Peptides against a protein of PDB entry 5VVV. Designs and how they scored, part 53

Target 1, 276 residues: chain A of PDB entry 5VVV
Amino acid sequence: FLCGVVEGFYGRPWVMEQRKELFRRLQKWELNTYLYAPKDDYKHRMFWREMYSVEEAEQLMTLISAAREYEIEFIYAISPGLDITFSNPKEVSTLKRKLDQVSQFGCRSFALLFDDIDHNMCAADKEVFSSFAHAQVSITNEIYQYLGEPETFLFCPTEYCGTFCYPNVSQSPYLRTVGEKLLPGIEVLWTGPKVVSKEIPVESIEEVSKIIKRAPVIWDNIHANDYDQKRLFLGPYKGRSTELIPRLKGVLTNPNCEFEANYVAIHTLATWYKSN
Target 2, 276 residues: chain A of PDB entry 5VVV as posed
Amino acid sequence: FLCGVVEGFYGRPWVMEQRKELFRRLQKWELNTYLYAPKDDYKHRMFWREMYSVEEAEQLMTLISAAREYEIEFIYAISPGLDITFSNPKEVSTLKRKLDQVSQFGCRSFALLFDNIDHNMCAADKEVFSSFAHAQVSITNEIYQYLGEPETFLFCPTEYCGTFCYPNVSQSPYLRTVGEKLLPGIEVLWTGPKVVSKEIPVESIEEVSKIIKRAPVIWDNIHANDYDQKRLFLGPYKGRSTELIPRLKGVLTNPNCEFEANYVAIHTLATWYKSN

## One batch from the design tools (peptide; made by RFdiffusion4, then SolubleMPNN)

Design b2_p13_2_s1 (from b2_p13_2, 7 letters changed)
Fold by OpenDDE base, seed 4:
Structure b2_p13_2_s1 (fold): chain B 276 residues (1-276), chain A 13 residues (1-13)
Amino acid sequence: as target 1 above (276 residues)
Amino acid sequence: SKEEEFYRKAALE
């Protein structure tokens, strides 16, 4: 069971010292996972093709080493979906080289994220793939296999919540393709019925699990505030029955952008997790 | 960005 934090918000990413402090807190609270997915990290998303500099590499190596020190699984995410051409072998090779570099930093867990992108493929991809889901699954499977089938590999679908599913969760051709074609060793991220789910009913998890043919990892936006700079979410982790725990592969909270605001959010997640 | 704006809108629903 993956339980911890995803740094997955828009806005200024956390600094390395904050991330190290996070690892200390996660260990102390017996959480086990950090997903590196800051939207405004340029080489994560906007410039995903760009290799890390020597200085950036040193920082990431240090960060990954710190995660290991605190027994936190460091998952490196990349979000190529803004402008990748899935059918272009050069793009696939570029993605492989980028992940090879991160592997050299000591990273062993990875994620491919296709959240917050347009559903339309370019003309070249439409000639090769029958759907957007097929394109995403193809590259995800290839990368997963290329990396030697790492123990933890995550996929974030474009339809990552109930409200994004067309026509709905159980009938989504996109999610059906993901479920049927995504290799079984790859985990699927999900935010619940909504982008920010006030509640995640057990029935909603059963529904999505059926179509994706696996238990999801919750990317939990309950404490996310990047969408409203006027709000801080200082309340406890709630609206998730502990009955979800045996039906999930994990929960990663995407909390407030303000690092110091997240004590209650993360601590109460830990309490929730241990209450099963 | 367009994508971020879409996210923000959806997050508020």
Scores: peptide ipSAE 0.693, ipTM 0.964, DockQ to the pose 0.961
Fold by OpenDDE base, seed 1:
Structure b2_p13_2_s1 (fold): chain B 276 residues (1-276), chain A 13 residues (1-13)
Amino acid sequence: as target 1 above (276 residues)
Amino acid sequence: SKEEEFYRKAALE
């Protein structure tokens, strides 16, 4: 069971010292996972093709080593979906080289994210792939196999919540393709019925699990505040029955942008997890 | 970006 934090918000990313402090807290609270996915980290998303510099490499190596020191699984995410051409072998090779570099930093767990992107494929991709889901699954499977089938590999769908599914969760052709064609060793991220789900009913998890043919990992936006700069979410983790735990592969909370605001959010997630 | 604005709108629903 993956339990911890995803740094997955828009806005200023956390600094390396904050991330190291997070690892200390995660270990202390018996949580086990950190997903690196800051939207405004340039080489994660907007400039995903760009290799890390020597200085950036040193920082990431140090961060990954710190995660290992505190027995936290470090998952490196990349979000190529803004402008990748899925059918272009050069794009695939560029993605492989980027993940090879991160592997050299000592990273062993990875994620490909296709959240918050346009649903339309370019003309070249339409000639090769039957649908957007087919294109995403193809590259994800290829990368997963290329990396030697790492123990932890995550996929974030474009339809990552109930309200984004067409026509709905149980009948989504997109999610059906993901469920049927995504290799079984790859985990799927999900935010619940909504982008920010006040509640995540057990029945809603059973519904999505059926179509994706696996238990999801919850990307939980309950404490996310990147969508409203006027708000801080300081309350406890709630609206999730502990009956969800045996029905999930994990829960990763995407909390407030302000690192110092997240004590209650993360601590109460830990209490929730240990209560099962 | 347009993608971020789409997210922001959906997050407020």
Scores: peptide ipSAE 0.696, ipTM 0.965, DockQ to the pose 0.963
Fold by OpenDDE base, seed 5:
Structure b2_p13_2_s1 (fold): chain B 276 residues (1-276), chain A 13 residues (1-13)
Amino acid sequence: as target 1 above (276 residues)
Amino acid sequence: SKEEEFYRKAALE
C-alpha cells in the first residue's frame, strides 16, 4: 500500500530542504511514499525533453538519497502529454533517455502523467493509434518494459476522475482501453468522483476498479489549494472510509502549496491509514 | 495556460 504525498500542484515547487523535511515527517508518521510531480518544474512538464544539468542532477541525486535514508519510496513523474507525438520514435527515445538519466540518479520508481492535456491527438498519431488511450497505453507499456518493469510504475489517465469520464466511469471507452491494454504491473492514479473529491465513496472505487481492472492509487486533492490560493486547507483528512484501504493500491495526498500548512493534512492521513 | 485554467475551473465544481 502506497501512502504519502504527491507534490503535484501548480505554482512554486517546494525547495529541497522542504522535501527533505517532508521525508523525515513521513518516516516519523510511518508513511512510505513521495511522488515528485510539480507542475511548474520545467523539466517535469513544459520542457520534459530537456536533460538535467550537472547542478540539477546533483540536487536530484541528493534528494533521492535522502528519501532512501528515511525509507521513503521516491517516485519520479514526467508529464510529456502537452506536446509529445506518440507515433514519433524520436519522441519515445527522448523520453527513454530522460528516464535513463533519472535512473542514474538512483531512482527506481516512475510515473507517466497524462493529466490536464488536450484530448485530441495530432494528425500523425491518428494515423497510427485507434484512440488517445491507445497512444498513451502504448508508450506507457513500452517505457515500463524498457525500464525493466520497475516494482512501482504509475500512470495518470487524462480521465483521472468521475467528472472527466465520457460518458461516465463505467462506460468510458478511454478507461476501458486503459483497463484492457495497460500492463497489469502498472498502477493507475485516480482523484475520485471529482478533481477535488469532498467524499470518495466505496462504491465509486468499486466502479472505477472494475473498468481499469485493478485497484487505483488515489491522487487525493482534498487539501489542494493551487486552484484557489485564497483558500488554505488546514482541516483533517476526512470523507474517506477506512473500508477504502483494502480496495486501493494507495493514497497520495496533493496538499496545500504552502509547505508549512500541511502538518495536520499529512498527520491525519497517517492516522487514517494506521486505523484500519 | 489553457490546461491549468481548465483544471482550475474543474477543481471549483
Scores: peptide ipSAE 0.688, ipTM 0.963, DockQ to the pose 0.958
Fold by OpenDDE base, seed 3:
Structure b2_p13_2_s1 (fold): chain B 276 residues (1-276), chain A 13 residues (1-13)
Amino acid sequence: as target 1 above (276 residues)
Amino acid sequence: SKEEEFYRKAALE
């Protein structure tokens, strides 16, 4: 069971010292996972093709080593979906080279994220792939296999919540394709019925699990505040029955952008997890 | 970006 934090918000990413402090807290609270997915980290998303510099590499190696020191699984995410051409083998090779570099930093767990992107494929991809889901699954499977089928590999669908599913969760052709074609060893991220789910009912997890043919990992936006700079969420982790735990592969909270504001959010997640 | 705005809108629903 993956339980911890996803740094998955828009806005200023956390600094390395904050991330290291996070690892200390995660260990102390008996959580086990950190997903590196900061939207505004340039080489994560907007410039995903660009290799890390020597200086950036040193920082990431140090960070990954720190995660290991605190027995936290470091998952490196990349979000190529803004401008990748799935059918272009050069794009695939570029993605491979980027993840090879990160592997050299000591990273062993990875994620491909296709959240918050246009649903329309380019003309070249339409000639090769039957749907956007087919394109995403194809590259995800290829990368997963290329990396030697790492123990932890995550996929974030474009339809990552109930409200994004067309026509709905159970009938989504996109999610059906993901469920049927995504290799079984790849985990699927999900935010619940909404982007920010006040509640995640057990029935909603059963519904999505059926179509994706696996238990999801919850990307939990309950404490996310990047969508409204006037909001700060200091309340406890709630609206999730502990009955979800046996029905999930994990829960990763995407908390407030302000690192210092997340004590209650993360601590109460830990309490929730340990209460099962 | 337009993608961030889309997310922001959906997050507020």
Scores: peptide ipSAE 0.680, ipTM 0.963, DockQ to the pose 0.965

Design b2_p13_2_s2 (from b2_p13_2, 7 letters changed)
Fold by OpenDDE base, seed 4:
Structure b2_p13_2_s2 (fold): chain B 276 residues (1-276), chain A 13 residues (1-13)
Amino acid sequence: as target 1 above (276 residues)
Amino acid sequence: SEYEERYRKAALE
């Protein structure tokens, strides 16, 4: 069971010292996972093709080493979906080289994220793939196998919540393709019925699990505040029955942008997790 | 971006 934090918000990413402090807190609270997915880290998303510089490499190596020190699984995410051409071998090779570099930093867990992108493929991809889901699954499977089928590999669908599913969760051709064709060792991220789900009913998890043919990992936006600069979410982790735990592969909270505001959010997640 | 705005809008629903 993956339980911890995803740094997955828009806005200023956390600094390395904050991330190290996070790892210390996660260990103390008996959580086990950090997903590196800051939207505005340029080499994560907008410039995903760009290799890390020597200085950036040193920082990431240090960060990954720190995660290991605190027994936190460091998952490196990349979001190529803004402008990748799935059918272009050069793009695939570029993605492989980028992840090879991160592997050299000591990272062993990875994620491919296709959230918040266009649902339409370019003309070249339409000639090769039957659907956007087919293109995403193809590259994800290839990368997963290329990396030697790491123990933890995550996929974030474009339809990552109930309200983004067309026409709905149970009838989504996109999610059906993901469920049927994504290799079984790859986990699927999900935010619940909504982008920010006040509640995640057990029935909603059963519904999505059926179509994706696996238990999802919750990317939980309950404490996310990147969408409203006027709000800080200082309340407890709630609206999730502990009955969800045996029906999930994990929960990763995407909390407030302000690192200092997340004590209650993360601590109460830990309490929730340990209460089962 | 357009997609970030879609996220923000949906997050407020």
Scores: peptide ipSAE 0.677, ipTM 0.959, DockQ to the pose 0.938
Fold by OpenDDE base, seed 3:
Structure b2_p13_2_s2 (fold): chain B 276 residues (1-276), chain A 13 residues (1-13)
Amino acid sequence: as target 1 above (276 residues)
Amino acid sequence: SEYEERYRKAALE
């Protein structure tokens, strides 16, 4: 069971010292996972093709080593979906080289994220793939296999919550393709019925699990505040029955942008997790 | 970003 934090918000990413402090807290609270997915980290998303510099590499190696020191699984995410051409072998090769570099930093867990992107393929991709889901699954499977089928590999769908599913969760052709074609060793991220789900009913997890043919990992935006600069969420982790735990592969909270504001959010998640 | 805006809109619903 993956339980911890996803740094997955828009806005200024956390600094390395904050991330290291996070690892200390995660270990102390008996959580086990950190997903590196800061939207505005340039080489994560907007410039995903760009290799890390020597200086950046040193920082990431140090960060990954720190995660290991605190027994936190470091998952490196990349979000190529803004401008990748799925059918272009050069693009696939570029993605492979980028992840090779990160693997050299000591990273062993990875994620491909296709959240918040255009659902329309370019002309070249339309000639090769039956749907956007097929394109995403193809590259994800290929990368997963290329990396030697790492123990932890995550996929974030474009339809990552109930309200983004067309026509709905149970009848989504996109999610059906993901469920049927995505290799079984790859985990699927999900935010619940909504982008920010006040509640995540057990029935809703059963519904999505059926179509994706696996238990999801919750990307939980309950404490996310990047969408409203005037909001800060200081309340406890709630609206999730502990009955969800046996029905999930994990829960990763995407908390407030302000690192210092997340004590209650993360601590109460830990309490929730340990209560079952 | 138009996609970030889509996220923000949906997050507020």
Scores: peptide ipSAE 0.662, ipTM 0.958, DockQ to the pose 0.951
Fold by OpenDDE base, seed 1:
Structure b2_p13_2_s2 (fold): chain B 276 residues (1-276), chain A 13 residues (1-13)
Amino acid sequence: as target 1 above (276 residues)
Amino acid sequence: SEYEERYRKAALE
């Protein structure tokens, strides 16, 4: 069971010292996972093709080493979906080289994210793939196998919540393709019925699990505040029955942008997890 | 971006 934090918000990313402090807290609270996915980290998303500089490499290597020190699984995410051409072998090779570099930093767990992107393929991809889902699954499977089938590999669908599914969760051709064709060793991220789900009913998890043919990892936006700079979410982790735990592969909370505001959010997640 | 804005709109629903 993956339980911890995803740094997955828009806005200023956390600094390295904050991330190291996070690892210390995660270990203390008996959580086990950190997903590196800051939207406005340039080489994560907007400039995903760009290799890390020597200085950036040193920082990431140090960060990954710190995660290992605190027995936190460090999952490196990349979001190529803004402008990748899935059918272009050069694009695939560029993605492979980027992840090879991160592997050299000591990273062993990875994620490909296709959230918040255009639902339409370019002309070149339409000639090769039957659908957007087929294109995403193809590259994800290829990368997963290329990396030697790492123990932890995550996929974030473009339809990552109930309200984004067309026509709905149980009948989504996109999610059906993901479920049928994504290799079984790859985990699927999900935010619940909504982008920000006040509640995640057990029935809603059973529904999505059926179509994706696996238990999802919850990307939980309950404490996310990047969408409203006037709000800070200081309340406890709630609206999730502990009955969800045996029906999930994990829960990663995407909390407030302000690192210092997340004590209650993360601590109460830990309490929830250990209460099962 | 337009997609970030879509996220923000949906997050407020």
Scores: peptide ipSAE 0.680, ipTM 0.960, DockQ to the pose 0.946
Fold by OpenDDE base, seed 5:
Structure b2_p13_2_s2 (fold): chain B 276 residues (1-276), chain A 13 residues (1-13)
Amino acid sequence: as target 1 above (276 residues)
Amino acid sequence: SEYEERYRKAALE
């Protein structure tokens, strides 16, 4: 069971010292996972093709080593979906080289994220793939296999919540394709019925699990505040029955952008997790 | 970006 934090918000990423402090807290609270997915880290998303510099490499190596020190699984995410051409072998090779570099930093867990992107394929991709889902699954499977089928590999669908599913969760051709064709060793991220789900009913998890043919990992935006600079979410982790735990592969909270605001959010997640 | 705006709008629903 993956339980911890995803740094997955828009806005100023946390600094390395904050991330190290996070790892210390995660260990103390008996959580086990950190997903590196800051939207405004340039080489994560907007410039995903660019290799890390020597200085950036040193920082990431140090960060990954720190995660290992605190027995936190470090998952490196990349979000190529803004401008990748799925059918272009050069794009695939570029993605492979980028992840090879991160592997050299000591990272062993990875994620491909296709959240918050255009739902339409370019003309070249339309000639090769039957659907957007087919294109995403193809590259995800290829990368997963190329990396030697790492123990933890995550996929974030474009339809990552109930309200984004067309026509709905149970009848989504996109999610059906993901469920049928995504390799079984790859986990699927999900935010619940909504982008920010006040509640995640057990029935909603059963519904999505059926179509994706696996238990999802919750990307939980309950404490996310990047969408409203006027709000801080200081309340406890709530609206999730502990009955969800056996029906999930994990829960990763995407909390407030302000690192210092997240004590209650993360601590209460830990309490929730340990209460099962 | 337009995609961030889509997220923001949906997050506020």
Scores: peptide ipSAE 0.665, ipTM 0.957, DockQ to the pose 0.954

Design b2_p13_2_s3 (from b2_p13_2, 7 letters changed)
Fold by OpenDDE base, seed 5:
Structure b2_p13_2_s3 (fold): chain B 276 residues (1-276), chain A 13 residues (1-13)
Amino acid sequence: as target 1 above (276 residues)
Amino acid sequence: SRVEELYRKAALE
C-alpha cells in the first residue's frame, strides 16, 4: 500500500530542504511514499525533453539519497503530454534518455502523467493510433518495459476523475482501453468522483476499479489549494472510509502549496491509514 | 494556460 504525499500542484515547487523535512515526517508517521510531480518544475512538464544540468543532477541525487535514508519510496514523475508526438520514435527515445538519466541518480520508481492536457492528437498520431488512450498506453507500456518493469510504475490518465469521464466512468472508451491494454504491473492514479473530491464513496472506487481492471492509487486533492490562492485547507483528512484501504493500491495526498500548512493534513492521513 | 484554467474551473466545482 502506497501512502504519503504527491507534490503535484501548480505554483512554486517546494525547495530541497522542505522535501527532506517531508521525508523525516513521513518516516516518523509511518508513511512510505513521495511522488515528485511539481507542475511548474520546467523539466518535469513544459520542457520535459531537457536533460538535467550537472547542478540539477546533484540536487536530485541528494534528494533521492535522502528519501532512501528515511525509507521513503521516491517516485519520479514526468508529464510529456503537452506537446509529445506519440508516433515519433525520436520523441520516445528522448523520453527514454531522460528517464535513464534519472535512473542514474538512483531512482527506481517512475510515473507517466497525462493529466491536464488536450484530448486531441496531432495528424501524425491519428494515422498510427486508434485513440488518444491507445497512444498513451502504447508509450507507457514501452517505457515500463524499457526500464525493466520497475516494482512501482504509475500512470495518470487524462480522465483521472469521474467528472472527466465521457460519457461516464463505467462506459468510458478511454478508461476501457486503459484497463484492457495497460500492462497489469502499472498502477493507475485517480482523484475520485471529482478533481477535488469532498467524499470518495466505496462504490465509486468499485466502479472505476472494474473498468481499469485494478485497484487505483488515489491522488487526493482534498487539501490542494493551487486552484484558489485565497484558501488554505487546514482541516483533517476526512470523507474517506477506512473501508477504502483494502480496495486501493495507495493514497498520495496533494496538499497545500504552502509547505508549513500541511502538518494536520499529512498527520491525519497517517492516522487514517493506521486505523484500519 | 488553457488546460490549467480548465483544471482550476473543475477544482472549484
Scores: peptide ipSAE 0.563, ipTM 0.939, DockQ to the pose 0.911
Fold by OpenDDE base, seed 4:
Structure b2_p13_2_s3 (fold): chain B 276 residues (1-276), chain A 13 residues (1-13)
Amino acid sequence: as target 1 above (276 residues)
Amino acid sequence: SRVEELYRKAALE
């Protein structure tokens, strides 16, 4: 069971010292996972093709080493979906080289994210793939196999919540393709019925699990505040029955952008997790 | 971006 934090918000990413402090807290509270997915890390998303510099490499190596020190699984995410051409072998090779570099930093867990992108393919991809889901699954499977089928590999769908599913969760051709064709060792991220789900009913997890043919990992936006700079979410982790735990592969909270505001959010997640 | 705006809108629903 993956339980911890995803740094997955828009806005200023946390600094390395904050991330190290996070690892200390996660260990102390018996959580086990950190997903590196800051939207405004240029080399994560907008410039995903760009290799890390020597200085950036040193920082990431140090960060990954710190995660290991505190027994936190470091998952490196990349979000190529803004401008990748799935059918172009050069794009695939570029993605492979980028993830090879991160592997050299000591990272062993990875994620491919296709959240917050247009639901369409370019002309070249339409000639090769039957759908957007087919294109995403193809590259995800290829990368997963290329990396030697790492123990933890995550996929974030474009339809990552109930309200983004067309026509709905149970009838989504996109999610059906993901469920049928995504290799079984790859986990699927999900935010619940909504982008920010006040509640995640057990029935909603059963519904999505059926179509994706696996238990999802919750990307939980309950404490996310990147969408409204005037809000700060200081309340406890709630609206999730502990009956969800045996029906999930994990929960990763995407909390407030302000690192210092997240004590209650993360601590109460830990309490929730340990209560089952 | 357009997609970020859609995210922000959906996050408020």
Scores: peptide ipSAE 0.590, ipTM 0.944, DockQ to the pose 0.890
Fold by OpenDDE base, seed 3:
Structure b2_p13_2_s3 (fold): chain B 276 residues (1-276), chain A 13 residues (1-13)
Amino acid sequence: as target 1 above (276 residues)
Amino acid sequence: SRVEELYRKAALE
């Protein structure tokens, strides 16, 4: 069971010292996972093709080593979906080289994210793939296999919550394709019925699990505040029955952008997790 | 970006 934090918000990413402090807190609270997915980290998303510099490499190696020191699984995410051409072998090879570099930093767990992108494929991809889901699954499976089938590999669908599913969760052709064609060793991220789910009912998890043919990992936006600078969420982790735990592969909270504001959010998640 | 705004809108619903 993956339990911890995803740094998955828009806005200023956390600094390395904050991330190290996070790892210390995660260990202390018996959490086990950190997903590196900061939207405004340039080489994560906007410039996903760009290799890390020597200086950036040193920072990431140090960060990954720190995660290991605190027994936190470091999952490196990349978000190529803004401008990748799925059918272009050069794009696939570029993605492979980027992840090879990160592997050399000591990273062993990875995520490929297709959240917050347009649903339309380019003309070249339409000639090769039957749907957007087919294109995403194809590259995800290829990367997963290329990396030697890592123990932890995550996929974030474009339809990552109930309200983004067309026509709905149980009837989504996109999610059906993901469920049927995504290799079984790849985990699927999900935010619940909404982008920010006040509640995540057990029935809603059973519904999505059926179509994706696996238990999801919750990307939980309950404490996310990147969408409204006037909001700060200091309340406890709630609206999730502990009955969800045996029905999930994990829960990763995407908390407030302000690192210092997340004590209650993360601590109460830990309490929730340990209460089962 | 456009997609970020779509996220922000949906997050507020």
Scores: peptide ipSAE 0.567, ipTM 0.939, DockQ to the pose 0.951
Fold by OpenDDE base, seed 1:
Structure b2_p13_2_s3 (fold): chain B 276 residues (1-276), chain A 13 residues (1-13)
Amino acid sequence: as target 1 above (276 residues)
Amino acid sequence: SRVEELYRKAALE
């Protein structure tokens, strides 16, 4: 069971010292996972093709080593979906080289994210792939196999919550393709019925699990505040029955942008997890 | 971006 934090918000990313402090807290609270997915980290998303510099490499190596020291699984995410051409072998090779570099930093767990992108493929991709889901699954499977089928590999769908599914969760052709064609060793991220789900009913998890043919990992936006700079979410982790735990592969909370505001959010997640 | 605005809108619903 993956339980911890995803740094997955828009806005200023956390600094390395904050991330190291997070790892220390996660270990203390018996949590086990950190997903590196800061939207405004340039080489994660907007400039995903760009290799890390020597200086950036040193920072990431140090961060990954710190995660290992505190027995936290470090998952490196990349978000190429803004402008990748799926059918272009040069794009695929560029993605492979980027992940090779991160592997050399000591990273062993990875995520490929397709959240918050347009659903339209370019003309070249339409000639090769039957749908957007087919294109995403193809590259994800290829990358997963290329990396030697790492123990932890995550996929974030474009339809990552109930309200984004067309026509709905159980009948989504997109999610059906993901469920049927995504290799079984790859985990799927999900935010619940909504982008920010006040509640995540057990029945809603059973519904999505059926179509994706696996238990999801919850990307939980309950404490996310990147969408409203006037708000801070300081309350406890709630609206999730502990009956969800045996029905999930994990829970990763995407909390407030302000690192110092997240004590209650993360601590109460830990209490929730250990209560089962 | 346009897609970021869609996220923000959906997050507020």
Scores: peptide ipSAE 0.574, ipTM 0.941, DockQ to the pose 0.900

